# Ledger of designs, part 156: peptides against a protein of PDB entry 4ASU

Target 1, 270 residues: chain A of PDB entry 4ASU
Amino acid sequence: ATLKDITRRLKSIKNIQKITKSMKMVAAAKYARAERELKPARVYGVGSLALYEKADIKTPEDKKKHLIIGVSSDRGLCGAIHSSVAKQMKSEAANLAAAGKEVKIIGVGDKIRSILHRTHSDQFLVTFKEVGRRPPTFGDASVIALELLNSGYEFDEGSIIFNRFRSVISYKTEEKPIFSLDTISSAESMSIYDDIDADVLRNYQEYSLANIIYYSLKESTTSEQSARMTAMDNASKNASEMIDKLTLTFNRTRQAVITKELIEIISGAA
Target 2, 83 residues: chain B of PDB entry 4ASU
Amino acid sequence: FTFASPTQVFFNSANVRQVDVPTQTGAFGILAAHVPTLQVLRPGLVVVHAEDGTTSKYFVSSGSVTVNADSSVQLLAEEAVTL

## One batch from the design tools (peptide; made by RFdiffusion4, then SolubleMPNN)

Design b2_p18_4_s4 (from b2_p18_4, 14 letters changed)
Fold by OpenDDE base, seed 4:
Structure b2_p18_4_s4 (fold): chain B 270 residues (1-270), chain C 83 residues (1-83), chain A 18 residues (1-18)
Amino acid sequence: as target 1 above (270 residues)
Amino acid sequence: as target 2 above (83 residues)
Amino acid sequence: REERVRELEELQQKFLES
């Protein structure tokens, strides 16, 4: 490689390092905010899921329609965030199909579609784009919930798959259940909740869905920002190492060029 | 008793004497050992009566309230403010 | 030529000392 080539490469990598460092800082700021906002969101979301856990709602085996909601974002450069969700979605879809279930998929965030569109295009109902630029709001979750409910797909049960935040260095892809109004209404375990008006239950379920989606978005966002921060840090470190290596190569090459020039001058070949 | 909005937690697994909630069907008082029920909130006043005798008032918009068989209660409001 | 040789030798020395 010529000195010019090495210099160009050095400049390029240094620029990349600057970009990754900047992105790290941005991700860190977003992470800090996301973590703060996750605290109440988790209480809120877990509270919404409490019914399903306590009532032990079971879907009859004869019910075949299953909805999978994958939650991620549109944004890349965050390690395995999207692939982890997609992997679990694929696994769940395969398991359900093997059990004779009909599976439809909703992707929250364009990355889910990007990963699954070739293999699961026929199963996609809708993909929500423009996720991840701004922190998710309850309004966003409500929009998603509403669109889902208006999709015309009458699922019996569903799974929402998202990355749960554990720590700045750890997330776990998890699944939470979603139940249709019909499934909840017909569940034997719901018998203890007597005299629930059908309209009340419908509204309750709508809130529940929005709540769970909101919760999943907050968990996902926090996990994503943390993962991005880590990814950008790693990229910056890798760039640093490459810069060091190239700098050494540059110095050696420069010495060789100088030596060659000296030899040419001394030998009279110039 | 858990009372939260998407952005704020007011009570988290707390013991309270009574919670008065505004529901679409009317006022609903949640006492100890209340029967399991599901309700939807209407905009209105939530009153929490703590064990120490303290009464706290909140305004809520829409949302849900769940009373479980184990006497746990989840009050989840879309919006809530301390009054 | 001699001046250029000196310059290059000085540069070489600086690299050896860095």
Scores: peptide ipSAE 0.047, ipTM 0.849, DockQ to the pose 0.004
Fold by OpenDDE base, seed 1:
Structure b2_p18_4_s4 (fold): chain B 270 residues (1-270), chain C 83 residues (1-83), chain A 18 residues (1-18)
Amino acid sequence: as target 1 above (270 residues)
Amino acid sequence: as target 2 above (83 residues)
Amino acid sequence: REERVRELEELQQKFLES
């Protein structure tokens, strides 16, 4: 490679490094906010799931309709965030299909659709786009919940799949259950709860669904921002290493050129 | 006793004497060892009576309250403010 | 020619010292 070629590559990589460093800082700021907002959201969301855990709601085996909600975002450059969710969705869908269940899918974020559209297009009910540009609000979750409930798909049970935040360097793809009103109403374990009428239970189920979706969005967002920060940091480090290598190559090449020119002058070959 | 909104936690696994909640069927007090119940909230006043006699008041919007067999209580409001 | 050699030697020395 000529000195000019090396210089051009160096300039290009330095520019990439500047961009990735800037993106890292932006991701870090968003992560810090997301983590702060996740604290109350987790208490709230886990509280919403507590009933279903304690009541041990079971779906009868003869029920065949299963809904899978995958939660991610529209934005890339965040490592395996989207692929992790998609992978688990695929696995779950395959297992359910093998068990003779009907599976429908809802994607929260365009990336889910982007990954699964070729293999699972017939199973998609709806994809929610424009996710991830702004922090998710309870209003956003309510809209998703409402659309699901009004979709006309009468699922018996379902699962919401999302990345749960563990630490700045770790997330885990998890699944939480969602239940239809009919499933909740028919559960024997619900009989211990007093003063529950049909309207109350319906309202509770709707509210609970929104709560769980909100919780999943907050977990997903925090995980995503953390992963993006890490990805950009890694990219910046890789660029730095490449700059160092190319700089060494440049120096060696320059020395060789100077030496060659000196030899030519001294030998009289010019 | 857990009392939270999506953006704020007021109580997290706390021990309280009594919680008064506004439900769609009316306001009622949740005492220790209350029978399991599930209700939805209407806009109104929540009053938390601590074991030390301290009383805290909150205004809540929509939400839910769950009393479980183990006497755990989950009060979840879409919006809540300290009064 | 001698001047060019001197220039190149100076450049080489500066590079080795940096």
Scores: peptide ipSAE 0.046, ipTM 0.838, DockQ to the pose 0.004; fails the geometry check
Fold by OpenDDE base, seed 5:
Structure b2_p18_4_s4 (fold): chain B 270 residues (1-270), chain C 83 residues (1-83), chain A 18 residues (1-18)
Amino acid sequence: as target 1 above (270 residues)
Amino acid sequence: as target 2 above (83 residues)
Amino acid sequence: REERVRELEELQQKFLES
């Protein structure tokens, strides 16, 4: 490589380092906000899931329609955030298919569609785009829930797959159950909740779905911003190492060029 | 007893004496060992009676309330403010 | 030629000292 080539590469990598450092700071700010907003959202969401855990709702094996909701975003440069969700979705879809279930997919965030389009395009009901530019609100979750309920797909049970935030350096892809109104209404374990009006139960289920979606969005957002911050930090460090290596190469090459010129002058070959 | 909105937690697995909630089917009081039930909230007043005798009042918009067989209660409001 | 050699030697020395 010529001195000119090395210089160009150095300039390019230095620019990349500046960009990644800036992106890290942006991600850090978004992470801090997301983490604050996750605290109440987790209590809220876990509270909504409590019924399903306590009632031990079982779906009859003869019911075959299953819905998978994958939660991520539209934005890249966040490590394995999207691929982790997609991997879990694929695994779940395969397991359900092997069990003779019909599987439909909803993607929250365009990245899910991008990853699964080739292999699972026919299973997608809808993909929600424009996710990740702004922090998710309960209104956003309600819109998703409403669209799901109005999709015409009469699922028996479902699963929502998202990245749960553990710490600034750790997330875990998790699955939570979603049940249809019919499944809840027919569940034997729900018999202890007697004299519930059908309209009340329907409304309750709508809130439950919105609550779970909201919770998943908040977990996903926090995980994503944390992962992006880490990814950008790693990119910045890698750039720094490359700059150091190229600088050494530049110095060696420059010394060689000077030495060559000296030899040419001394030998009279110039 | 858990009482939360999407953006704020008021009670998290707390022990309370009684919670009065406004539901679509009518307002009712949740006491210890209340029968399991599911209800939807209507806009109105929530009153929490703590074990120490203190009473807290909240205004809620919509949401849900769950009373489980184990006496755990989840009051989840879309919006809630301390009154 | 001698002047150019001196200049290059000085540059080389400065580089080694940096």
Scores: peptide ipSAE 0.046, ipTM 0.851, DockQ to the pose 0.004
Fold by OpenDDE base, seed 3:
Structure b2_p18_4_s4 (fold): chain B 270 residues (1-270), chain C 83 residues (1-83), chain A 18 residues (1-18)
Amino acid sequence: as target 1 above (270 residues)
Amino acid sequence: as target 2 above (83 residues)
Amino acid sequence: REERVRELEELQQKFLES
């Protein structure tokens, strides 16, 4: 490589490093906010899941319609955040299909669609875009819930797949259940609950769905920002190492050029 | 007893004496060992009676309340403010 | 020629010392 080539590459990598450092800082700020907002969201979301856990809602085996909601975002450069969710979605879809279930997919965030469109395009009901630019709100979750409920797909049960935040260096892809109104209303385990008006139950389920989606979004966002921060840090470090290597190469090449010129002068070939 | 909104936690697995909630079917008080039930909140006043006798008032917009067989209660409001 | 050689040698030395 010529000195010019090395210099160009050095400049390019230095620019990348600047960008990654900047992105790291942005991600760090977003992470800090997301973590703060996750605290109440987790209490809220886990509270919403309490019924399903305690009631041990079971879907009859003859029910075949299953919904998978994958939660991620539109934004890249966050390590394995999207691929982890997609991988679990694929696995779940395959398992359900093998069990004779009909599977439909909702993608929250464009990255889910980007990963799964070639293999699962026909299973997608809807993809929600413009996810990840702003922190998710309950309003956003409500919109998603409403769209799902109005999709016309009468699922029996479903799963929401998202990355649960553990720490700044750790997340885990998890699945939480989603149940249709019919499944909840017909569940034997619900018999212990006092006579619930059908309208009340419907409204309750609407809130429940929105609550769970909101929770998943908050977990996902926090995980994503943390992962992005880590990814950008790693990228910055890698860039630094490459800069060091290229600098050494540059120096060696420069020495070689000087040596060559000296030889030419001494030999009288110039 | 858990009482939270998406953005704020008021009670997290706390022991309370009584919670008065506004529901679409009417206001009711949740006491210890209340029968399991599901209700939807209407906009209105939530009153939490603590074991120490302290009463706290909240305004909620909408949401849900769950009373489980194990006497755990989840009051989840879309919006809630301390009054 | 000699001057250029000296210049280059000085440059080489500077790089070895950095």
Scores: peptide ipSAE 0.050, ipTM 0.849, DockQ to the pose 0.004; fails the geometry check

Design b2_p18_5_s1 (from b2_p18_5, 15 letters changed)
Fold by OpenDDE base, seed 4:
Structure b2_p18_5_s1 (fold): chain B 270 residues (1-270), chain C 83 residues (1-83), chain A 18 residues (1-18)
Amino acid sequence: as target 1 above (270 residues)
Amino acid sequence: as target 2 above (83 residues)
Amino acid sequence: LEERIREAQELLEKFLSL
């Protein structure tokens, strides 16, 4: 490589390092906010899931329509965040198909579509874009819930797949159940609850769906920002190492060039 | 007893004496060992009666309330503010 | 020749300063 080539590469890597450092700081700030906002969201979301856990809602085996909701974002450069969700979605879809169930997929965030659309295009109902630029709000979750309910797909049971935040260095892809109104209303385990008005139950289920989606978005966002922070830190370190290596190469190459020029001058070959 | 909004937690697995909630079907009081039920909140006043005799008031928007067989209660409001 | 020598010296100085 010529000195010029090395210099260009060095400049490029230095610029990348600056960008990755900046992105790290941005991710760190977003992470701190996300973590703070996740605390109440988790209580809220877990509270919404409590019914399903305590009532042990079961879907009859003859009910074949299953919905998979994958939750991530539109934004890359966050390690395995999207691929982890997609991997679990694929696994779940395959398992359900093997069980003779019909599977439809909803992607929250464009990255899910980017990964799965080609292979699962026939199973995709809708993809929600513009996820991840701003912190998710309950309004956002409500919009997603509403669009899902209005999709016309009458699922019996569903799975919402998202990355649960564990720590700044750890997340876990998890699955939580969602149920259709019909499934909940027909569940034997619901018999312990007093006579519930059908309209009340419908509204309750709508809130539950929105609540769970909101929760998943908050978990996903926190996980994503943390992962991005880590990814950008790693990228910055890798860039630093490469800069050091290239700097050494540059110095050696420069010495060689100078030596060659000196020899040419001294030998009169010039 | 858990009472939360998406952005704030007011009670988390707390023991309370009574919670008065505004529902679409009417306001009712949740006492200890209340029968399991599901309700939807209407905008209104939530009153939490603590075991120590203190009373806290909240205004809530829409949401849900769940009373489980194990006497756990989840009050989940879309919006809630302390009064 | 003097100019070449000067150039060589400058290059040498740069080399030695590295």
Scores: peptide ipSAE 0.018, ipTM 0.826, DockQ to the pose 0.004
Fold by OpenDDE base, seed 1:
Structure b2_p18_5_s1 (fold): chain B 270 residues (1-270), chain C 83 residues (1-83), chain A 18 residues (1-18)
Amino acid sequence: as target 1 above (270 residues)
Amino acid sequence: as target 2 above (83 residues)
Amino acid sequence: LEERIREAQELLEKFLSL
């Protein structure tokens, strides 16, 4: 490589490093906010799931309709965030199909659709776009819940798949159950709950769904921002290492050129 | 007793004497060992009676309240403010 | 030869100062 080629490459990599450093800072700011907002959201969301855990709601084996909700975003450059969710969705869909279940899919965020469209297009009910530009609100979750409930798909049970935040360096793809109104109403364990009107139960279920979706969005957002921050940090480090290597090559090449010129001057061969 | 909104936690696994909640079926008091129930909230006043005799008042919008067989209570409001 | 050495030295100094 000529000195000019090396210089051009150095300039390009330095520009990449500047971009990745800037993106890291932006991701860090968004992560800090997301983590703060996740604290109350987790209490709220876990509280909403408490009924299902305590009541041990089971879906009858003869029920066949299963809904999978995958939660991610529209935005890339966040490592394995989207692929992890998609991988678990694929696995779950395959297992359910093998068990003779009907599977439908909802994607929260365009990246889920991008990954699964070729293989699972017929199973998609809806994809929610414009996810990840702003922090998710309870209003956003309510819109998703309402759309699901009004979709006309009468699922028996379902799963919401999302990345749960563990730490700045760790997330885990998890699944939480969702149940239809009919499944809850027919559960034997619900008999202990006194004086539940059908309208009350319906409204309760609507809130429950919105609550779980909101929780999943907050976990997903926090996980995504942390992963993006890490990815940008790694990219910046890799750029730095490449700059160092190219700088050494540049220096060696420069010395070789100087040596050659000196030899030509001394020998009179110029 | 857990009382939270999406953005704020007021009580997290706390022991309380009584919680008065506004529900669509009417306002009622949740005492220790209350029977399991599910209710939805209407806009109104929540009053929390602590074991030490202190009372706290909140205004809530919509949401849900769950009383479980193990006497755990989850009060989840869409919006809530301290009064 | 002395002139060539001087030229080489000047060139080297120029490269070392860059």
Scores: peptide ipSAE 0.016, ipTM 0.818, DockQ to the pose 0.004
Fold by OpenDDE base, seed 5:
Structure b2_p18_5_s1 (fold): chain B 270 residues (1-270), chain C 83 residues (1-83), chain A 18 residues (1-18)
Amino acid sequence: as target 1 above (270 residues)
Amino acid sequence: as target 2 above (83 residues)
Amino acid sequence: LEERIREAQELLEKFLSL
């Protein structure tokens, strides 16, 4: 490589490093906000899941329609965030198919579609785009919930798959159940709630779905921003190491060029 | 007793004497050992009676309330403010 | 600024794929 080539490469990597550092700072700011907003969201979401956990709602085995909702975002450069969700979605879809279930998929965030579309295109119902530019709101979750409920797909049971935030350095891909109104209404464990008006139960289920989606979005966002911050830090470090290596190469190449010129002068003077 | 909105937690697994909630079917009081029920909130006043006799008032917009068999209660409002 | 960020992201993705 010529000195010019090395210099050009150095300039390019230095620019990348500036970008990654900037992105790290942006991710850090978003992470701090997301973590703060996750605290109440977790209480809210876990509270909404309490019924399903305590009532031990079961879907009859003869029911075949299963919905998988993968929660992620549109934005890359966040390590294994998207691939982890997609991997679990694939695993769950395969397990359900092996059990003779019909599986449909909803992607929250364009990255899920990008990963799964080629292999699971026929199973996709809808993909929600424009996820991750702004912090998710309850309104956003309500829109997703409403669109799901109005999709015309009459699922019996579903799974929402998302990354749960553990710490700044750790997340875990988790699955939570989603139940149709019919499944909830027919569940034997719901007998202790039998005097519930059908309209009340429908509205309750709509809130429950929105609540769970909201919770999953908040967990996902916090996990994503943390992972992005880490990824950008790693990229910045890798760029720094490459700059150091190229600088050494530059210095060595420069010395070699000087040596060659000196030899030419000496040989030409002989 | 858990009472939260998406953005704020008012009570988290707290022990309370009574919670008065506004539901679409009418306002009712949740006492200790209340029978399991599911309700949807209407806009209105929530009153929490603590074991120490303290009464707190909140306005809620909409949401859900769950009373479980284990006497745990989840009051989840879309929006809630302290009065 | 958004276009610059996109270009930067594409460059970064290329860099991270190396």
Scores: peptide ipSAE 0.011, ipTM 0.833, DockQ to the pose 0.015
Fold by OpenDDE base, seed 3:
Structure b2_p18_5_s1 (fold): chain B 270 residues (1-270), chain C 83 residues (1-83), chain A 18 residues (1-18)
Amino acid sequence: as target 1 above (270 residues)
Amino acid sequence: as target 2 above (83 residues)
Amino acid sequence: LEERIREAQELLEKFLSL
């Protein structure tokens, strides 16, 4: 490589390093906010899931319609955040299909669609875009819940798949159940709740769905920002190492060029 | 007893004497060992009676309340403010 | 020889300044 080529590459990598450092700082700020907002959201969301855990709601085997909601975002450069969710979605879809279930998919965030569109296009009901620019609100979750409920797809049970935040360096892709009104109302374990008005139960399930979606969005966002921060840090370090290597190469090449020119001058061949 | 909104936690697995909630079917008091039930909140006043005799008041919007067989209660309001 | 040395020095200075 010429000195010019090395210099150009050095400049490019230095610029990349500046960008990755800036992105790291932005991700760090977003992470700090997301983590703070996750604390109450987790209590809220786990509280909403308590019924399903305690009631041990089971879907009858003859019921075949299953919904998978994958929760991610539109934005890249966050390590395996999107691919982990997509992988779990694919695995779940394959398992359900093997069990003779009908599977439909909802993607929260454009990245899910981007990964799964070619292989699962016919299974997609809807994809929600514009996810990840702003922190998710309960209003956002309510919109998603409402659209799902109005989709006309009469699922029996479903799964919401998202990245649960563990720490700044760790997340885990998890699945939580979603149940239709019919499934919850027909569950034997719900008999202890028999004095519930049908309209009340419907409204309750609407809130439950919104609550779970909101929780998943908050977990996903926190995980994503943390992962992005880590990814940008790694990219910055890699850029630094590459700069060092290229600088050494530059120095060696420069010395070689100088030596060559000196030899030419001394030999009189120039 | 858990009482939370999406953005704030008021009680997390706390022991309380009684919680009065505004529901669409009417206001009711949740006592210890209340029968399992599911209700939807209407905008109104929530009153939490602590074991120490203190009473806290909250205004809530919509939401849900769950009373489980194990006497655990989840009060989940879309919005809630301390009064 | 002196001229060649001077030329070499100038080139060296040019490269050291990069």
Scores: peptide ipSAE 0.016, ipTM 0.824, DockQ to the pose 0.004

